Peptides against a protein of PDB entry 8YR4. Designs and how they scored, part 165

Target 1, 309 residues: chain A of PDB entry 8YR4
Amino acid sequence: PRGSPALQLVVLICLGLMGLERALNVLVPIFYRNIVNLLTEKAPWNSLAWTVTSYVFLKFLQGGGTGSTGFVSNLRTFLWIRVQQFTSRRVELLIFSHLHELSLRWHLGRRTGEVLRIADRGTSSVTGLLSYLVFNVIPTLADIIIGIIYFSMFFNAWFGLIVFLCMSLYLTLTIVVTEWRTKFRRAMNTQENATRARAVDSLLNFETVKYYNAESYEVERYREAIIKYQGLEWKSSASLVLLNQTQNLVIGLGLLAGSLLCAYFVTEQKLQVGDYVLFGTYIIQLYMPLNWFGTYYRMIQTNFIDMEN

## One batch from the design tools (peptide; made by RFdiffusion4, then SolubleMPNN)

Design b2_p23_4_s2 (from b2_p23_4, 15 letters changed)
Fold by OpenDDE base, seed 2:
Structure b2_p23_4_s2 (fold): chain B 309 residues (1-309), chain A 23 residues (1-23)
Amino acid sequence: as target 1 above (309 residues)
Amino acid sequence: SLKELLEQYKAFKEKLEEIRKNE
């Protein structure tokens, strides 16, 4: 945000809080491991109680598995509201200025309901894109890299390799299936725009439709347009389910391979029982943000296409 | 209202189409 030192300071604080979230994503599984190891060793109550209290406090800061958003994430989201409002207003004014600079031929060739929808989608898409890129995509990629480094250094090179292969395959399949889904979403959006434009034109010509008693004909044409839209919506929704199931299978296979290898090393006394629990907990923590990665990638692609128009 | 905005935009398009016919 150029011109407001207060908003620049808020951005720096939000970046610092994002760094703290990355540290919490590593520390929470480590403290959970330590609890399991202390329980296995029958450690004294004072050490166990301190470690459990520290874990619960770190878990409160992180959130996720407690059914609530973490305190650090909530504080970041709260501080970011002013930056988002500034960015939203700037994008809205740029889109509005650009719509006024467009040729008379462009305005005449577009239906009224289509222009309003382009403006609403454009503002929501560009402002959402930057926030999703900075707060979800980049942090998730950072957590994956930190995870690979952690498992490679503190477990064995084999665990780092399993996580690397699993996450690389997951990201690749997410990109490929999301690009395939983008065709169905474009077709759905085009048909939805056409259906909405027809409804708006019929409502704007309400007097003419009444004069010719054409109400039944306009309702039937609108029903046909809705059925065609719902057929495309079903393909879009079914392709999302297919993406989610493919992602779940890849993570399930990675979790299976890594858990079996960890269990084997625990039986060979090379790892502790807590290390098995750490691996499972950390992989599940990486999975939760990754479920949204396909949505973020789709938003990125849609917003780039909407910016080229 | 959304209806008033649509009527204003329709009237704006009609004016633009008249300008285009006079060029």
Scores: peptide ipSAE 0.015, ipTM 0.348, DockQ to the pose 0.019
Fold by OpenDDE base, seed 3:
Structure b2_p23_4_s2 (fold): chain B 309 residues (1-309), chain A 23 residues (1-23)
Amino acid sequence: as target 1 above (309 residues)
Amino acid sequence: SLKELLEQYKAFKEKLEEIRKNE
């Protein structure tokens, strides 16, 4: 943001914290590996206790891998509130200024709830989109790349290939299934808007509805609109479950292939037992943000659809 | 509330119609 050095510093700190999260995502599995190896070797208690304490501290900083529960992530989210508020206010003022530049004929031709909804959707969409891209999409892609590099360098090229193929298939299927789902979501949103508009029009004309004793008729028409909406909502929700299951299957197959390969290399004494545990924990750790990626991509698409209208 | 938002926008629309009548 031009003009506030304090907000620029906060952005830089947030970027630094994002870098720290990426480092923690590599270090936490490594320390967990080291604990397993030390336990296997029956290492002295002092070395084990130090490594466990260090692991727990790093795990506290990282959190549960969902990106929402770690101290570093929470601190980043807290610091980002001020930047988000500044960006939101700037977008809101730009939309408001643009609405004032529009012709009186445009305003009179639009329905009452539509202009406010365009403003609210416009502000939330742009601000949300940027925040989701920067804090969820880019970090997730970075973690995948770091993971591929790490496994390729410290394990074997075969592990890097398995992770690459698994993540590439996961991302491709996520995009394709999400694009397919967008049709259902557009239909759902259109029907939601029509249902809300009908409710608003009925409530604004409540005197006329009372005068004609048409209350039961308006309620039944509203019920039919809700049922139609719920049918589209069900399709949207069912398509989400299908996406999540498809994603889970791809990760499960990748985890299976990599775990079998790790187990084989452990039997050949090329890897330690801790390396098997590292692979499993690292893949699960990559999966957690990716599960949210489908949600973020949907938010991105919704926000793009809301900007095209 | 949704009612307050509707009342505010009704008042805004009435102002826009007044502006249109004065043009």
Scores: peptide ipSAE 0.017, ipTM 0.387, DockQ to the pose 0.020
Fold by OpenDDE base, seed 4:
Structure b2_p23_4_s2 (fold): chain B 309 residues (1-309), chain A 23 residues (1-23)
Amino acid sequence: as target 1 above (309 residues)
Amino acid sequence: SLKELLEQYKAFKEKLEEIRKNE
């Protein structure tokens, strides 16, 4: 943000907190591994108590893995409110100034309520896109890269390969299936608008419908429009279930392959029992943000379309 | 009114956030 050194400092603090979240995403599984290994080795109570206390403190900072409940994420979100408000107000003022520069013919052809709706959509779109890119997309990609590097360096190249293939396939299928679903959602929205328009036109022409005793005909046409809408709604909803199931299968196969490989290396005494628990914990931790990726990708696409219009 | 449309939009946005919290 140009013009406020205080807001620039808040942005730098938020970037620092994002870096801390990435460090916590690696450290929390490591400390949990260490607890399991210390319990397996029957280590002294003092070493165990320090490791458990440190783990609980790190887990408090990280939160429940959904990112939204952790102290660091909550602090970041709280500090970002001022930056978001400044950005929103700047975009609103730019849109408003641009609307005042537009020709009188443009304003006479549009209702004031439509112009305000375009301004609100434009502002929400820009602010939403920036927030989703900076706080969800980039951090998730960073966590995947950090995970691949970590597993490749500290476990075996095979674990890094499993994570890479699983996450690459997950992201690719999420994009492809989301683009496929967008066709069904557009068709549903178009049919919803057409069904609403028919209902409004029938009600506005109520006197004409009464004059011709055409009430039963208008009700039947409305029923057919509803059935057509529900057929498209079902396709949209079923395509969402298919997306979620496809995502779940990819993560499940990655978790299965990696867990079996971990179990094998533990039986061969190449890894400890805690390393098996670490892998499972880390994969589940990566899955939680990724489950939302399809929703964020749809929001990003919708927001881009709303910015172009 | 524009105010009612803005209130409906806020209520719709709140419902979307509530759906997002309950999913």
Scores: peptide ipSAE 0.000, ipTM 0.295, DockQ to the pose 0.114
Fold by OpenDDE base, seed 5:
Structure b2_p23_4_s2 (fold): chain B 309 residues (1-309), chain A 23 residues (1-23)
Amino acid sequence: as target 1 above (309 residues)
Amino acid sequence: SLKELLEQYKAFKEKLEEIRKNE
C-alpha cells in the first residue's frame, strides 16, 4: 500500500503477528512438555499451577494448535481487513480503467455477463491469491522449517531428518496428486457445461423437437451426457479419496517412526516422558495446516489461470 | 458499487443491442 503510511504500518504489524504465531507454535509444545515432566516428578503445586496457567494463556493466543482461531490470528485477520479493502479497491479501479480503454468492438463482441465475470474473477483472484500465499502457504512452510531446525537442535539429528523426509514427501505427493486431480476436475467442469448447454439448446428448440417427435432422441443424448459426466465425477471424487489416504499414510508413517524413536530414547533415559508428548503434540500441530495445503495449492493455481484470462 | 455500475453497463448494452437491431 504505497499511498498510505498507516496501511504500511498495519502490514508491518500483521507480519510481526505472523512471527509471534510461529513462536507460539514452538512454545506451546514446550510448556506442555514441562507440565508432563512436573506431573511425573510430583513437583510442588505452585510450580505446576504457574506452568499450567502460562500454557493455557499461550494456547489462548495460539488457538487450539491450528493457528487460525487464536487471538493472535484473529487480531491479524481483523487488522488485515483494511489492507484487503485497499487492495481490492485498487484492483477494481485498474480493471474498470482498463475496461474503459478497450475498443467499442470488444464491448459489442462480449456479453455483459462475461465482463462481470472478468471483473469479479480479476478482483477475487488477486485478493484471494495474496491472502492465501501470505497467510496460509508461507506460514505453513515457515512452520515446517522451524520444526526441522527445532528437532535438529534440541532432539537428536534423526528426529529432524524424519520430519524433513516426512514433510518433503507429504508436500511433493500433495502437489503431484493435486495437479493430477485438477485435470479430472477441468474435464468434469467442461462436460458439465456441455451437458447444461445441450439441455438449454433442447429446451430453446422445444417446438422443433416436438414437431419432429425427437423427444426420445434428445432424452437419450442427455442420458449419455449424464453418464459421461458421472464417469468424470467419480474420477474426481476417487482422486480426492486417494489424496486424503496418501496424506494419512505419510503422516501415519512419520508419526510412527518418530514416536518409536522417541519411546526408545525415553526407555534409555536420554529423553523424558514429556519429550514424547512434545514430539506428538508438535507433529500434530504441523499437520493441521498441511491438511488444507492441497486445497490452497488448487485455489492458487485456479486464481492464476483466472487472472491470465 | 461495482454491481450498480455493471447493472448500468447491462442496461447500456441492452440499449446498444436494441439500436443495432433497428439499424
Scores: peptide ipSAE 0.000, ipTM 0.232, DockQ to the pose 0.022

Design b2_p23_4_s3 (from b2_p23_4, 15 letters changed)
Fold by OpenDDE base, seed 2:
Structure b2_p23_4_s3 (fold): chain B 309 residues (1-309), chain A 23 residues (1-23)
Amino acid sequence: as target 1 above (309 residues)
Amino acid sequence: ELSELLEQLEKRKEEEEELKKNS
């Protein structure tokens, strides 16, 4: 971004965070292997607990298997919002100014309504996604129930309890934070519609704008509307990052508690090293669909809000 | 709301095109 040293610094920080994500993708498997080796060697509990805690901390920074919900990824996404907004605003103003430079015949010959109707047809396809989301949400809930039953039957009841509490807390916080963020999304959508309506009105009145040489005035008015929109967009996007980070924290705490407990039972020779690997793998597998559940619930709410407008 | 605003804008544009054909 030319002209803002602050945004240039943010870009450099984001690039550094992307490098850190790549390092975490290598370190997490290494620490996981080290845990398995320490369990196999019957290492002292203190060294094992330290390695497990370090692994879970690194996994918290990385996030799930996609890394999309990790602390580092969330921090990058949060910092990138301002860069995206700067770029979007610049592109929108360039398009808008270019449209005002175009010939009157180009504006008269285009049905502005047809371009908008294509956008609305795009939104109707999103209702088909609602059905897809429901068919993915139900299996995800079934997988959680199966997971709780599995851990309760094949592991100690304490593992089933940890999974139950972690999943219940995850789902509850996902719903509560998503309902909270819906307010920001509604406000954003309302301001987006108002900003778009102003742009359309200015372009429909192109003849009048050109007659009065008011092109610069309309561009500045559109810029102000975009800045107002971007203030609401930032709240919406920041609330999304907060949701993802809250989810990541719950997963991290559940993984920490369960992994430490599993490691303890392996040291007490009540469980095998294979059981530790199974627990960690199974928990991660349960959390992967849950990350999508948050996305699905967000999409369902999006579609619901977009259908109300 | 936006669909209604767009339908109103489309109606106004059709009315302006009809006015231009009749002038």
Scores: peptide ipSAE 0.000, ipTM 0.269, DockQ to the pose 0.013
Fold by OpenDDE base, seed 5:
Structure b2_p23_4_s3 (fold): chain B 309 residues (1-309), chain A 23 residues (1-23)
Amino acid sequence: as target 1 above (309 residues)
Amino acid sequence: ELSELLEQLEKRKEEEEELKKNS
């Protein structure tokens, strides 16, 4: 944000907190591994209690349970509210000033409600795109890279390769299937709008429909439009299930390959039992934000299209 | 599920934006 040094400091603090989240994503599985190893070795209670307490504290900072947000993420989100509000207001004022500079002919051709809607869409698209890129896409890609580096350095190089291949295949298939699915969603939305328009036109002309006793005809035409919509809705929903199942299969195969390899190395006494638990936990932890990647990709595409209009 | 919930929320936002478009 240009013009407010206080907001620039808040942005720097938020970036620092994002870096801390990345460190926690590595440390939490490590401490969990250490607990499992200490339990296996029947270590002294004092060492175990300290490691458990440290793990719980790190887990509180991280969050990452189903539906739980960590303290660091909550603090980042709280601090970012003022930055988002400043950015939104600046974009809104720029759009509004630009609308006032447009020709009278442009304003006469549009309803005031449509002009305001264009301004709101433009503001939402810019701020939404920026938020999704900075807080969801970039951190997820960073966590993948950090994961590959971590497994390559602290495990056998084969684990880093498995994570790399699994995540690369996951991302590629997610993009390809999401682009394919977007066609079905656009067709569904177009047919939904056409079905809604027909229902509204029939209801607005209710007196005319009643005068001609055409209620049965309008109901049948509406039924045909619904059936056509449901055929497109089914394709959209089925394509979503296919996406989710493809994602689950890729992660499942990566988890299987890595877990078998880890189990093999544990049997050869090259790795500890805790390392098996670490690998499984870390892969599942990487999967959680990746499950949203298809949605983020679609939102980014939609926001780009809405910014061009 | 959660992607479906976001898709439903996005569909609701698109529906609210389309409702705002048609109002």
Scores: peptide ipSAE 0.019, ipTM 0.510, DockQ to the pose 0.051; fails the geometry check
Fold by OpenDDE base, seed 3:
Structure b2_p23_4_s3 (fold): chain B 309 residues (1-309), chain A 23 residues (1-23)
Amino acid sequence: as target 1 above (309 residues)
Amino acid sequence: ELSELLEQLEKRKEEEEELKKNS
């Protein structure tokens, strides 16, 4: 945002907080490992208590688990509200000015309410897309790269290779299956709109329907349209389950391969028991954002389609 | 009336999708 140094500072703070989240994503598993190692070594209570307290504090900052947002993420989201509002307003004003530059013939052919609805959808789609790209996609890719580097440096290079292959396969399959699924979703949305249009048309023409006693015929046509929609909805939902299961299998295979290799190195006394727990915890931690990646990618595609229309 | 009913149905569908996202 070129016009407000305060908003530029907020963006820099948000980027700094994103960097802190990346550091926390590495540190939290390390501290958890250290707790497990200290427990295994029967370390003195003072060392354990300090490490546990530090871990809990870092975990509070990070968050994690299904539905729990960390303090740093919440603070970032809170600070970003003003930046999003500034960006939204700027896009909205650009769309509005462009609409006023369009020919009178274009305005006479479209209802003003429909034009505003297109503008609002366009603004929401652009601002949503940018926020998802910056705060979900880029950080997730950064966490994967950091994970590969970390495992390659502090573990054997084989761990870095397993994570690389697992994440590369996961991302590739996620993209391919999501693109395949997008066809079913487009067909579903088209049929949903057609079903809605039939319902609206039938109800707007209720006098004509009543005059011809065609109520049963219109209900049957609407039922057929619903059944056709539900058949497409089922394909869309089933394709999502297939995506999620494919993702789960890839992560499961990566977790299995890495856990077996880690267990082997623990038996050879090259790694500690805590390192086994670290690997499992870190892989699960990388998986959580990636599970949503298919949803984000789909939102991105939907928003691009909504911008092209 | 019908437009409002359709908007209410769309809003309920969005709320159900948001509930599914938060579960």
Scores: peptide ipSAE 0.006, ipTM 0.424, DockQ to the pose 0.058
Fold by OpenDDE base, seed 1:
Structure b2_p23_4_s3 (fold): chain B 309 residues (1-309), chain A 23 residues (1-23)
Amino acid sequence: as target 1 above (309 residues)
Amino acid sequence: ELSELLEQLEKRKEEEEELKKNS
């Protein structure tokens, strides 16, 4: 963004965070290997506990598998909101000003395409929602139940309790924070529709706007409407980052508690090194679909809101 | 040209919204 040195600094910070994410993708497996080696060598508990804690901290920064929900990725996404909004607003204003220079025949052709697309979004949303509930939500709940049963039967009852508490807290916070976010999303969508309606009305009346030389006035009104929309969009996007970070914290605490307990039982020769690897892998596998569950519940709510409008 | 660029920008905005829905 050429006009704001602050936004240029944010872009540089985001590029630095992308580099850090790549470094974490290499460091996390190395620290995991080091834990397995320390467990095999029967290293002293203090060294093992520090290495496990350091691994979980690095895993918290990285997030699950893809890195999309780690602290570093969430921080990058949060900082990028202002850069995206600046770029989007600039493009939308350039398009809007150029559309006022175009002929009525082009605007009529676009309006028919937009109505068709709104209708297609409405129909695709209902069928997509049903498929999503059946193919993603139900299997994810089944995998959690299977995980709790598995850890309760094959591990100590304490592991089953940790998984149960972690997953129950994760699901509860996901629902509560997503319901809270729905208010911001409804307000955003209402303001988006109002901003779009004003743009369409201005463009339909372009001959009158041109006759009165009111083009600059309509562009400034549209700019004010975009700024108002972007204030609501920021709240919606920031609330998403907060959801993802809350989810990452809950999984991080569950991984920390379970990994420390597993490492302790390996030092007491009650579990093998393979059981530590199993626990860490299984928790990460449960986290992957759950991370999408917040996205899923949000998609469900969006499709309900998009059907109400 | 400009309609195709707008349709590509809307398609990218939809893909970014779908990527934001799927991330």
Scores: peptide ipSAE 0.007, ipTM 0.424, DockQ to the pose 0.134; fails the geometry check

Design b2_p23_4_s4 (from b2_p23_4, 16 letters changed)
Fold by OpenDDE base, seed 2:
Structure b2_p23_4_s4 (fold): chain B 309 residues (1-309), chain A 23 residues (1-23)
Amino acid sequence: as target 1 above (309 residues)
Amino acid sequence: DLEELLKQFEERKKEEQRIREED
């Protein structure tokens, strides 16, 4: 983006964050290995607790195994919104201005209905997504229940409680924050449709625009509509980042509490080192389907909102 | 050309929307 030094700085920060994500992908396994070694060596609790806390903090920054939900990824996505909006707006204005520069013969030869029909093909993917959701949501809920039962039977009741509280809080916050986001998405979609309608009306009235030499006026009017849309799009996208970060925080707290408790019981020789590895692996395995569940629930709500408009 | 640009733009917008939905 040549026109804004602020956006260039944001791009550089985003590139730096991408480098940090790659560093975290290497550091997280190293710290996990170090925990296993310290547990095997029966290291003092203070050293172990510090290493576990550091691991969980790094894992929070990384995002649980799906690189998209980490704090660093969320921060990158959040900062990138303005860069994306600038690029989108520039492309939309270039296309729109070029459409007005085209010959009358090009506009008369193309049925405006075909351009509109390409836009409508986006809606048919919605029904396929609903089926995928039902087939992924039910198994994910089953895996959570199986996980809670497993930890309650084979581990101390405290582990089952931690998993139950973590997963229940995750699901509850996912629903509540997603419902809260729905209003921003509805407002965005309504303004997108209005912005599209303005572009269509301007293109349908192309002859009139050419007759009055009003091309620059229509481009500026379209620019204003895009700016208004992008203000709502930012709220929608920022609320998505907030959802993902909230989910990451809940999993991070559950992983911290459970990992510290596992480590403590291993130091007391009540659990084996293998049980610590099992707990950490299992929580990460439960998190992956839950992340997809959150995405899918968001997609369902999107699709319902897109069908209502 | 311009339909292909519009199609590519709509496909990018859908892909960006899909990426936003996958994130």
Scores: peptide ipSAE 0.013, ipTM 0.482, DockQ to the pose 0.185
Fold by OpenDDE base, seed 1:
Structure b2_p23_4_s4 (fold): chain B 309 residues (1-309), chain A 23 residues (1-23)
Amino acid sequence: as target 1 above (309 residues)
Amino acid sequence: DLEELLKQFEERKKEEQRIREED
């Protein structure tokens, strides 16, 4: 962004964080290999525990392997909010100013497009809700139940308990934090609708605005409405980053507890090195659909909020 | 045309909302 050295620094930090994500994508497999080697060599527990803890810390920074929910990705997304808001505000003000320079003939085509857009939002919302319940919620709950049963029967009751507690805590926190986030999203949508209504009213009264040379006044009122909207948008986006980070922390704690317990049982010769690999792979497989669960629960709530307003 | 620029801007807003919903 030209004109703000602070936002330029934030862009450079975000680019540095993207480089760090690429380094983590190489380091995480290396540390995982090192754990498998240390387990195979029957290395001392202290060296094994340090390497497992370091792996889980790196995995917490990376996230689920897609890079979408790691600490570094969340930090990047959080810092990027201000850069996006600056760019969006600049584009919206340029478009609004240019629309005030153009003649009224263009506005007749837009009303038909807005009515179609409201209708498309309503129909996509119901279809998206049903598809989400059938294709994501039910399978994810089934995979969790199958996982708890599998670990309880084939490993130990302690592994089944860890998976149960982690998944129950994950789902509970996802619901609670998403309900809390809904308040910020409702406030954001209400202010977006009010900002859009002001822009539409100003453009419909274009002849009156030109007659009074009030173009600069209407642009400043629209700028103030955008700044108020962006204050609510920041709360909504920051609450999303907080949700994703809370989810990542819960899975990270579950992965830490389960990986340390598995490594201990391999050291005691009760489990094989292959069982450690299986546990780590299976927990990551359970995490991937759960990340989408937070996303789609957010989409469901958006669709309900967009139908209420 | 300004209609295409607005349509692209609305599509980008939908895509940014979709990306924010997919993350």
Scores: peptide ipSAE 0.014, ipTM 0.481, DockQ to the pose 0.160
Fold by OpenDDE base, seed 4:
Structure b2_p23_4_s4 (fold): chain B 309 residues (1-309), chain A 23 residues (1-23)
Amino acid sequence: as target 1 above (309 residues)
Amino acid sequence: DLEELLKQFEERKKEEQRIREED
């Protein structure tokens, strides 16, 4: 935000809070590991109580792994409202100024409501895209990289490789299947608009339909349009289930491979019982934001298409 | 106007879909 040092400070604080969220994503599993190890070793109550209290405090800051319920995430979201409003208003004013510079012939050919809808779409698309890139995509990629580094440094290199392969395969399949399903969604939306247009046209021409006693014919045409829509809706919904199932399978295989390897190293006394719990907890924490990645990717694509039009 | 009612219905349906994608 150029011109407001206060908003620049808020952006820096939000970036600092994002860094803190990344640190919490590493620390929470570590403290949970330490609790399990201390319980296994029958450590003194004072050490256990301090570690549990610290874990609960860190977990309060992080939230339930969904990111949305954590104190740090909520504080970031709250502080970002003013930055988003400033950005939105700036984009809206730029679009509005540009619309006033357009030729009178362009304005006479378009209804004011359509022009406003283009302005609102443009503002929403830019602001949404920036928010998704900065607060969802970049942090998720950072968490994956941090996870690979952490497992490669503190575990055997095989764990880092499993996480890398699992996350790379997950991201690749998410992109490929999302691009594939976008065709079904576009076809569904086109057929929904066509079905609606038929219903509108039939109802606007109600007198003509009555005059020709064509009610049964219009109902049958509408039924055929609904059946065609439902066939496309089913393909869209089934493709979403296939995406989710593919994602779950990849994470499940990664979790299985890593959990078996961790269990093996625990039996060989190379790792502690807490390290098994850490691995499972950390993979689940990485999975939670990744589950939404397909939705974010779709929203980014939609927003780019809405900015080009 | 039926066109305006249908436009409002589509805006509401999009808004409900947006709310369902935010929840």
Scores: peptide ipSAE 0.008, ipTM 0.449, DockQ to the pose 0.051
Fold by OpenDDE base, seed 3:
Structure b2_p23_4_s4 (fold): chain B 309 residues (1-309), chain A 23 residues (1-23)
Amino acid sequence: as target 1 above (309 residues)
Amino acid sequence: DLEELLKQFEERKKEEQRIREED
């Protein structure tokens, strides 16, 4: 936001908080490892209690693995409300100004309610797209890169390779399956709009339908449209389950390969028991945001289509 | 009336989809 130094400062603070979330995503597993190692070594209570207290504090800042429920994320979301409102209002005013510049024939040819609905969809799509890109997609990709670097530097290069291959395969399959699903979703949305239009037309013309005693015919025609819609909805929902299951299998295979390799290195006394727990915790922590990546990618595509309409 | 009912049905359907995406 170029016009308000206060909003620019809020954006910088939000970016700083995003950086802090990335640091917490590395530190929380490290502190958990250290607790497990201290418990294994039967370390003095004072050292253990300090490390546990520090871990609980960091975990409070991070939240429940996705970071979405953590104190830092909540503070970021709270501060961002004003920036989002400013951006939304600016986009809405730009769309409204542009609509007023359009020819009188365009306004007379479209119902005012349809024009407002296009403006609202356009505004929500732009602000939603920006929020999903900046706060979900980019941070998730950053966490993956940080994870690969961390495992490559502090573990054997084989761990970094497993994480790289697992995450690359996960992202590739997520994109490919999401593009495949987009066809089913477009067909579903088209049939939903057609079913809705038929219901609205039948109800607006209820006097004509009654005059011809065509109520049974309109109900049957609506039933057929619902059955056709539900067949497409089932394909869309089943394709989502297939996506989630494919994602879960890829992460499960990565977790299995890495956990077996960790266990082997612990048996060789090259790694501690805490390092095994760190790997498992870190991979699960990376998976939680990634599960939503397919939804975010789909929302981005939907918002892009809604901006073209 | 009918447009509001259809809007409420669309909002409920979006909320049910959101709940199913959160589970």
Scores: peptide ipSAE 0.008, ipTM 0.500, DockQ to the pose 0.062; fails the geometry check

